# Ledger of designs, part 103: peptides against a protein of PDB entry 6DSZ

Target 1, 361 residues: chain A of PDB entry 6DSZ
Amino acid sequence: NYVVTAQKPTAVNGCVTGHFTSAEDLNLLIAKNTRLEIYVVTAEGLRPVKEVGMYGKIAVMELFRPKGESKDLLFILTAKYNACILEYKQSGESIDIITRAHGNVQDRIGRPSETGIIGIIDPECRMIGLRLYDGLFKVIPLDRDNKELKAFNIRLEELHVIDVKFLYGCQAPTICFVYQDPQGRHVKTYEVSLREKEFNKGPWKQENVEAEASMVIAVPEPFGGAIIIGQESITYHNGDKYLAIAPPIIKQSTIVCHNRVDPNGSRYLLGDMEGRLFMLLLEKEEQMDGTVTLKDLRVELLGETSIAECLTYLDNGVVFVGSRLGDSQLVKLNVDSNEQGSYVVAMETFTNLGPIVDMCV

## One batch from the design tools (peptide; made by RFdiffusion4, then SolubleMPNN)

Design b2_p14_6_s3 (from b2_p14_6, 6 letters changed)
Fold by OpenDDE base, seed 5:
Structure b2_p14_6_s3 (fold): chain B 361 residues (1-361), chain A 14 residues (1-14)
Amino acid sequence: as target 1 above (361 residues)
Amino acid sequence: MELLKKALEEMEAL
C-alpha cells in the first residue's frame, strides 16, 4: 500500500497582501491550486496562521474592504465558477473562516474566454466584475446583507478582452480594458450602471495601442487613470494626460505580473518571463495650485528572482515572489546594489515540487 | 539612480 501522501500543492497561482486576520495584522495570502495559505507578516518573517481547502482551483483571489468593515474580506472565485466572500474570525485560540456570501456564477451559454478568468473589484466596493465568457461582463453587486452572490451579465461588444480593471476615483464603477479586434489592440472604458444593468460610455478611450498590450493597472488618486503595459512600451492615460515610455530593457522579456507597492500608486513591481524584477516609478509634478500630475514614468531593473506568476509587496522592502514554474521566494530590496548591480537578495526560498498530478484513481 | 535609491529608502521607512 503506497500511501501516496498527497503532497500539498507548492506551485503558487496567486498571492495577495492585506489585513485579513485583523485590522493591524499584515497578511500574505497564497493560493496554491485548491489551497489557501494565510500568513502573518512579522519582523521575523512569515508566521503561518491557517490553511484552507477550497472546493476547486482558485482562479481569482482579491482582498477588499467595504465601508464600515474594520478588516479586509476575501473574494475567491474557483475555476468551476464557485464564488465566495470569506471573513477571518478569531475567538481566543479558535480560528474560523466564515463564508459571508457564496454563489455559482457559471452561465449555461457562453464561450469561456481563451485568456481565462478575470475577476476585479471596484475600489469603492460597489461591485465585483468578472470576465468569464467572450462578449459578457458579469457583475456581482456587493451587498452586506446578502448571503447569496447574485450576478447579472452585461453584453460586451468587444469579444476579445485581454485584461480589465476598475478605475479609481470614478463616480460610477468604471472599467478600463484592453481588447483586440482585427485592427489591433485598443483601450476602452465603460461605466457600469447597476440600476440599468448596462454599460454607459466611459470617460476615455485609446485606439491602436501597442499590438502586445497585455496588462491594465488602475492607478489610484491623485493621478487616476490607467497604465497599459505592452512588450515594448508602457503607457499612462487618465483621459486628460497621455504619457508613453519605451525602455529597451522591457523588450528582452514579456512582463507578466505587477503589484502596487504603495497606496498612492507611485511605485509598482513588475515581473517578466525571465524572472527579472523591475520597479515602475511614477514621477510626480506638483502644480502651483497643489494638484499632482504625472511628470514621467521610469522603469528600473532591481534584479532577478524566480519567474513570478504573482508579486506582492509586504513591508520594509520585502517582496513575495509567487512562482508557478519555479521556487517561490521572499526577497529583500536593498537600497544599495550588490557587486552584480542587483538590489534583490533572496531571504527565503520555497521549493516547488511541481504540479500535483491529480491521479484520479 | 537617485530616484531608485530614494524609492528604496522610502520602502525601508514604511
Scores: peptide ipSAE 0.411, ipTM 0.888, DockQ to the pose 0.852
Fold by OpenDDE base, seed 4:
Formats: C-alpha cells, structure tokens, sequence
Structure b2_p14_6_s3 (fold): chain B 361 residues (1-361), chain A 14 residues (1-14)
C-alpha cells in the first residue's frame, strides 16, 4: 500500500494582498486549487501563518474591509458555488479562521459562462457581485449580522460579459463591464439597486471598443472610471475623460493579468502570456483648482517572469508572481535596469510540480 | 524613462 502522500497543489490560481491577520500585518494570500496559504510579508520575506483547506477549488478570492472592521475579511467562492466570508482570529498562539457567513449561490438553471466565474466586491462593501451564468448578475448584499449569504439575480441583457468590476466613487454600487455582441465588444455601466433588485442606467458607456478587449480595471479616486485592456490597446474612460494608447509592445503577447500597485491607482502591474511584466502608469495633471485629472497612460516593460496567472504587489518594489504554468516567484523591481534592460530580479522561486495527474492506479 | 524611474523610486520608499 503505497500511501501516495497526496502532493499539495503547487500551481497558483489566485493571489491577493491585504491586512487579513491584523490591521498592521501585510498578508499575501495564495490560492492553490483547494488550498489557501496565508503569509505575513516581512522584511525577511514571506512568513507562513496558516494553511486552510477549502471545500472546493477556489474560483474567487477577494479581501474587503467593511466599515468598522479593523482588518480585512476574505470572500471566497469555490468552483462549486460555495461562498464564504472568512475572518482571521488570533487569541495568543491560537489561530482560527472563522466563517462569518456562508452560502451556496448556485442556480438551478443557467448556462455557466465560458469566461468562467467572476466575483467582485463593491469598494464601499455594499455588495458582492457574481457573474456565474450568462445573462445573470448575482448580488450578495453585505450585511454584518447575516451569517447566511443570501443572493438574488438581476437579469443582464448582455449575455456575453467578458469582464466586470465595481467602479469607485459611485453613490450607488456601479458595475462596469466589457461584453460582446454580434457588432463587437463594448463597455457599459449599470447602477445596482439593492432595494429594487434591478439595474439602473450607469453613468457612461463606450460602444465598439477593441475586439479583443478582455479586462476591466476599476480606477480609484481621484481619477475614477475604468481601464480597458485589449490585445492592441489600453483605454481609460470615466464618463468625462477618454484616453487610449496602442503601444506596439503589448501586441506581441496577450495581457492576462493585472494588479494595482498603489491605493490611488496611479500604477498597475500587467502580465502577459510570455511572462513579460509591464508597468501601466497613469500620468497625472493637476488642474488650477487642485483637481487631478488623467493626462496620459504609459506602458513600460519591466522585464520577464514566470507566466503570471495572478500578480500582487507587496511592498518595497516586491511583487509576487503567482504562476499556474510555471514556478511562482517573488521578484524585486529595481530603479535601475540591468545590462539587459530588465528592472526585474527574482528573489525567490516556488517550484510548481505541475498538475497532480491523479493516476488512478 | 523618467516617469518609470520615479515610479520605481516611489515603490522603494513605500
């Protein structure tokens, strides 16, 4: 009887950074299939704190901080539509991951979307939004006292949503999404009414975006709005301002992931299918009235990493590169390039042993 | 280049 010690999954399928263990600790959370790894980011590197087994493959993992919480809570959705909100609780040396709320958000009827599960949280923590099925947007209202995650569906007229985010700085929760119809890809916004359980008209739309527009980045205030990433172009829109760039360098490989570097959304990391790491820069223009407007967008090649499934900026120019196809990495961004023109230095590499092929023996 | 350098310098200062 060879007890094949079930090798722990090593392929990363999600990562997030925030303050989960305490208000003061910076954490890296890594999703590896059914496994959640929790680290504290230290000057010496990643300190492991806890590993948690989930009852299914993690499909969504997002940190959020409801008003009056001292630290972040973790929303997890599994590929089997089990949702939970987790809290880290430490009492001396005793570490508990508490389920604050849970629920199953599966619908009896619906076509699972080809672009997979999308889960998003309103920046003001009013709701969670889920795109699970074509033509439906699921809403989970966030209520502190509710241990049962209750959800309702709003019908989307747009059947083929590519990506969706909640916008910042909106009086009502507002989604921005890329969708495809027979005429091409478009960007639209909707306000979400919790009271009426319906969509209202959002602040803006942009018809006929790039045919391969694939990602939405919600931009924090003061800029607001969204960045739309395509194969050939990166665009910004906030209702009042539109900017587009088409840097030739991004045409070489599809951008597949992004991460916001700073809370104000002036810098983003972008990863492509070739393992190239870029910085997207939002150039600010200060107006005479003290308002900050977006002047331009810039993309700069930083260097090469493992092919990122997910990216997360930690601190001090350190980036975690979560890879599904290759080894995950902790990399340092340097101010000065090396002789090859790279700003990226690998600090640590985490071996990916590949998919555990369950050889049924 | 200058904007990138500044952005990277700001990251090291965080």
Amino acid sequence: as target 1 above (361 residues)
Amino acid sequence: MELLKKALEEMEAL
Scores: peptide ipSAE 0.411, ipTM 0.887, DockQ to the pose 0.848
Fold by OpenDDE base, seed 3:
Structure b2_p14_6_s3 (fold): chain B 361 residues (1-361), chain A 14 residues (1-14)
Amino acid sequence: as target 1 above (361 residues)
Amino acid sequence: MELLKKALEEMEAL
């Protein structure tokens, strides 16, 4: 009996930061294929707490805090469309990961989208949105008492959605998405009616964005709106204000991931396909009426890391760089640059032994 | 530069 100790996956395909183990603990959660690793972020580094085997490759992993929860819950969707909501419970030394809700959200009919699975959570925790298939937006209403994740589809007229997010500060759950049609790429918004199970007209749209617009970042209040990241440009729109920048430095490589540094959305980390780490800065302007508006957008090169599949800011200028293609890293952002002009110092490196091809025999 | 420095200083204070 060769117990082939199946080598643990080392390639990172997702990471999130939040308060999963407790209200006070800062956690790093790392998805490595079928495995979820849970760490507590400490002054000494990452303390491992639990490893969880999932019944499939993790495709979506998002922390969210429903109203009245003391700590975050974890939404996971697998590549086989198994959805679950997980809760961490500890009683003394006993650690349990509890499934609060689960369901399979696979459709019998639909073309799987070429850009893969997108899963998003409404900031007010009213619903989960899933772009799984072309021309469909799946909604999972978030109900506290329901152990079964029920979903319904809303038809999207826009067949080629590139990226989608829920917006902040919306009375109704509102999605913002980049889509492609024969005329180019565009940004549109829709309100999602849970009651009517349909889309209503959203607050704004932006036709004819950059041809390579690839990512939507929903910006929290007070700014609101969204950032659209392209190959050549970064744009902001909130319905009332539009700003665009075209920093030459981003043309060199495609930005592939982002992470919000702070709750107000003033700072973001951006990673590109060359392993360059950037900071996107939202410069605020306070109006005489006390409203905060976006004055300017700036992109600053921080340094070089492993090619990020995902980024997450932890604390104290520490960033986890989750890499699929290279070694994952814990890096420190310094206030002062080194002799090479880099603000990035690697603190820890996590060896990537390559993709475990789960040969499902 | 000043905005970046301020941003990085604010991160160390978090």
Scores: peptide ipSAE 0.409, ipTM 0.887, DockQ to the pose 0.807
Fold by OpenDDE base, seed 1:
Structure b2_p14_6_s3 (fold): chain B 361 residues (1-361), chain A 14 residues (1-14)
Amino acid sequence: as target 1 above (361 residues)
Amino acid sequence: MELLKKALEEMEAL
């Protein structure tokens, strides 16, 4: 009897940073197929706290902090449409991951989207949004007392959603999404009514964006709005202000992931298919009335890493590079470039043994 | 370059 010790998955398919273990602890959470790894970020590096087996492959992993919570909660959706909200509890040396809420959000009827599962959380924690199927937006209302995650669908006229986010600073939960139709790619917004279970007209739209527009970044206040990332261009729109850049350096490889560095959305990390790491910079302009507006967008090449599936800024210029195709890394961003013009130094490398092909013999 | 340097300096202070 060969006990094939099931090798632990090493390929990273998601990562998030926040305050999950306590209000004070900075955590790195890593999704490796069916496993969740929880670390505390320390001056000495990553301290492992707990590994958790999940009900299936993790497809969505997001931290969020409802009003009146002292620390972040974790939303997980699996590829089998099992949803849960997890809380970390520690009592002395005893560490428990508590399921606050759970549910299965699978529909019996629907075409699974070819671009995969998208899960997003309203910044005010009013709802979770899910793009699982073409022409449907699933809503999970967030209620503190609800142990059962119940969802409903709203029909989308836009059948081919590329990416979607909730916007910041909206009175009602508002989504911003890139979609494709026969005329090209476009950006649209909708308000989500929990009461009526329908979409209302959103604050703005942008027709005929770049043909390869692939990602939406919701920008926090004071800027608000969204960044749209394409193959050739990066655009900002907030309903009142539009700004576009087309830095030649981004044309060389497709940007595939992003992470916000600052709570105010002034800096982002971008990773491309060649393992290049960029910083996207939002330059501020302070108006005479004290309002802050976007002056300019800049993209700067930081250096090269493993090909990122996900990026997350930790602290003190340290970035976790979660890789599916290569080794994951902790990298340090330096103020001064090396002789090659790189600002990136690898601190630690986590060997990826590749996909364990379950040879069903 | 100056903006990037400033941005990186601010990251070390976080």
Scores: peptide ipSAE 0.405, ipTM 0.886, DockQ to the pose 0.858

Design b2_p14_6_s4 (from b2_p14_6, 7 letters changed)
Fold by OpenDDE base, seed 5:
Structure b2_p14_6_s4 (fold): chain B 361 residues (1-361), chain A 14 residues (1-14)
Amino acid sequence: as target 1 above (361 residues)
Amino acid sequence: MELLKEALKELESL
């Protein structure tokens, strides 16, 4: 009897940081296939709190805080289109993960997108947006009293969406997305009307972006707008201001993930396919009227890590590098570089034993 | 370099 001890998944396919266990605790949540691991970030390192088995591979994992919630809620979408909103509840020593809402958001009709599932949450927590199928944008309205996640589709004229985010500071929920057509890649915005269940014209568009533009970063206020990451360029647009940089260093390998460091969107971590870790810096210019505008964008090489599938800044210069292809890491960002010019020091490494081959016996 | 160092110093204060 070979007790195949079902080895726990070690490959990381998602990570998020927030306040899930309490308003005060900083948490790291790690998705490993069907497994969710919940940690508390402490001065001593990661403290494990709970592990949760999900009824499918986690495809989307996002923390969000609706108005009047004291702590973050967790949205999960599985690869089988099971959606849930989870809440952490502790009563003494008893820890429960409560399903606040659930639903299956699968459509009977639609072509699954080749770039996979995209799930996004409006910064004001008005809705969840899902790109599951080509030519469709699924909306889940966020309602506190609704235990059933109801969704509707809005038709997208743009059939090949590369990435999509909700913008900050918009009166109505507004998406910004990169799409491809026969003429190249473009950026467009749409307002989402919950009432009419349709798109309205968004505040801006940018036609003919870089051919390999692959990621949208929504920038918080005061800057607003979005950053578009390409292979050769990084661009910023907010409707009024456009800025582009083409740092030679990013041409060496494709940027594949990002994470916002600051709540105000002044700094981002970028990871590429070679495991290089960068900081993207938004330089501020304060105008005489007290308005803050973007002066410049800078990209600085921090060092090398495992190839990140996901990045999340924790605190005190500590970053979690979630890797699917290699070992995940906790790394420290130091003010001073080492002898090799790296600002990155590995604090802890988590061995990746590879994908659990579900041997269907 | 200075901007990066400043940015990294700010992380230690958060």
Scores: peptide ipSAE 0.441, ipTM 0.893, DockQ to the pose 0.856
Fold by OpenDDE base, seed 2:
Structure b2_p14_6_s4 (fold): chain B 361 residues (1-361), chain A 14 residues (1-14)
Amino acid sequence: as target 1 above (361 residues)
Amino acid sequence: MELLKEALKELESL
């Protein structure tokens, strides 16, 4: 009887950073198919804390901190539409991952979206939004006392949503999304009414964006608004201000992931399909009235890494590069470039042994 | 280039 120790998955399909284990600990959480790995970020590197087996492939993994929580909670959605909210609890040496809430959010009727599952959390933790099916936006209201995740659907007129985020600084939860119609790609916003379970008109829209606009980044205050990333252009819009850049360097390869570096949204990491790592910079202009506006956008090449499925800034210029196709990496961003003009140095490499071929025997 | 270097220097302080 050969006990074939099932090889643990090594391909990364998601990563998030936050304060999950405590208010003080900086954590890296890594999704590897059905496996969740929890690390503490230390000066010496990644310290493993716990591994958790999930009852399905992790499709969404997001940290969020409801008002009055001391640490982040973890939302997970599986590819089988099992949703849960997890809490880390330590009691002495005993480490438990507690399920605060769970539910299945699968609909009996709906066409699964071709762009896959999108899960987003309102920055004010009022709701979770899910784009699972074409023409539907699922809402999970966040309630502290709710052990059962209840969801409802709102109909979207826009059938082909490419990406969607919640905006910051909105009185009501507001989504911003890129969608495609026969006329091209567009950006639209909707307010989400929990009371009426409907969409209201959002603060702004932008028709006829770049044909290959693929990602929405919600920008925190004081800037607010969103960044739209395309193949050829990066645009900013907040209802009052529009700004677009078309740096030639991004035309060489499609940007596929992003991560916010700082809480104020002044800097983002961008990864492309060639493993190039960029920094997107938002230059601020302070007005005489004390308002902060976006002056300019810049994109700078940092260097080359493994092809990122996900990126997360950790601390002290350290970035985790989660790769599905290659080896995941911890990389250091240096102030000075090397002889090759790279600001990136690999600190640690995590071998990807490829897809676990589930040989169903 | 200067903006990038400044941005990278700020990361060491975070």
Scores: peptide ipSAE 0.435, ipTM 0.891, DockQ to the pose 0.857
Fold by OpenDDE base, seed 1:
Structure b2_p14_6_s4 (fold): chain B 361 residues (1-361), chain A 14 residues (1-14)
Amino acid sequence: as target 1 above (361 residues)
Amino acid sequence: MELLKEALKELESL
């Protein structure tokens, strides 16, 4: 009986940064198939705190802070549709990961979406939204005292949602999504009524976006609105202002992931299928009335990394590059470029041993 | 280029 010591998964399929262990600690959380790794970010590097086994492959991992919480909570959804909300609790040297709420959100009927599972959280923590099946948007209300995650479905007329996010600064929870129909790709918004369990008309729409528009980034205040990333273009829209750029450099490879660098949404990291790392910059214009508007969008090449499945900015120009196809990395962004014009230096590399082929013997 | 350098300098202060 060869007990094949199951090699721990090394491929990264998700990462998030926030304050999970305490209000003061900066954490990196890494999803590796069924394993969650929790680190504290220190001046010396990543300090491991806890590893947690999950009841299935992690499909969604998001940090959020409900009103009155001192630290972030973690939402996890597995590929088997098991949902949970986790809290970190330390009592002296004892470290516990507490399940505050759990539930299974699988439907008996529905076509699983070809683009996979999307999970999003309202910035005001009113609800979780899930795109699991074509033509359905699942809502999990967030109630402090609810240990059971209950969900309901709202029908989407748009059957082919590409990506979806909650917008910032909306009175009601508002989603923004890219969808495809026979006429092309479009952007639409809906307000989500928890009371009526239906969609209301959202604040804006943009018909006939780029044919390969693939990602929505919700932009925080003061800008608000969303960024739509395509193969050839990056567009901003907030209902009042529209701005588009088509930098030639992004045409060379498809952008596949993004991460917000600063809380005000002025900078984003973008990763493409060739392992190129970009910075997207939102230039501010202050109006005479004190309102801040978007002046311009810029994309700058930082350098090359492993092909990112996920990116997360840590601190002091350090970025975690979570890779599924290659080695994950900690990289430093430098103010000055090297001789090759790169602003990126690898600090640490985490070996990816490749897919564990579960040989079902 | 200048905007990028400024943006990168600001990261050292985060």
Scores: peptide ipSAE 0.433, ipTM 0.891, DockQ to the pose 0.880
Fold by OpenDDE base, seed 3:
Structure b2_p14_6_s4 (fold): chain B 361 residues (1-361), chain A 14 residues (1-14)
Amino acid sequence: as target 1 above (361 residues)
Amino acid sequence: MELLKEALKELESL
């Protein structure tokens, strides 16, 4: 009996950082196909805590903290549309990953979107939004007492959504999305009425953005609004202020992932298809009335890493580079550049043995 | 360059 020890997946398809094991612990969570790896970030590096097998490829993995929770909960959606909310529990040496809620959110009718599954969480934890199918936005209300994740669909007139996020600082849950129509790509906002199960007009829109606008970053307060990343440009809009930059350096390769460094959204990491790591900087301007506005956007090249599928800032200038195509890395951002002008130093490399085809027999 | 150095220096203080 050859127990073919099924080789564990090594290709990373998602990563998140937060406080999942406790309120005090900083965790790195890594999705590797059907596996979830949980680490504690320590001064010595990554300490493995738990590995969890999921009943399907992880398509969405997001940490969120509902009001009154002491630590983050984990939302997972699989490629088979199984949704769950997970909680970490430890009692002495016993570690349990508890399913607080679960459900299947698959629709019988709908065209799966070509840009894949998008899952987003309202910053105020009022709902989860899912773009699974063209012309539909699925909402999962977040109710603490409900073990069954129930969802409903809202019809979306914009059939070709490229990316979508919930905005910060909105009275009602508000989505911002890039969509494509015959006239080009555009940005629009909608308020999501949980009560009426419909969209209301959002606070702003931006028609005719860059043709290759591909990502939306929701910016926290005090700035608010969103960053739209294209092939040639990066733009900011919050309904009042618009700012655009077109740094030549981003034209060389497509930006494919991002991660917020600061809680206030002043800094972001950007990764491109060539493995270049950038910092996006939001320069603040304090107005006489005490309001903070965006003065400028800057993009700075930090260095080169493995091609990132996902990025997450940990602490102390340490970044996890989750790679699907190459080796994943822990990298350090240094204040001073090396002789090659790089601010990036690899601390640890995690060998990628390639895609494990889970042949579910 | 100064902004980047400042930004990177702030990361060490986190």
Scores: peptide ipSAE 0.437, ipTM 0.891, DockQ to the pose 0.853

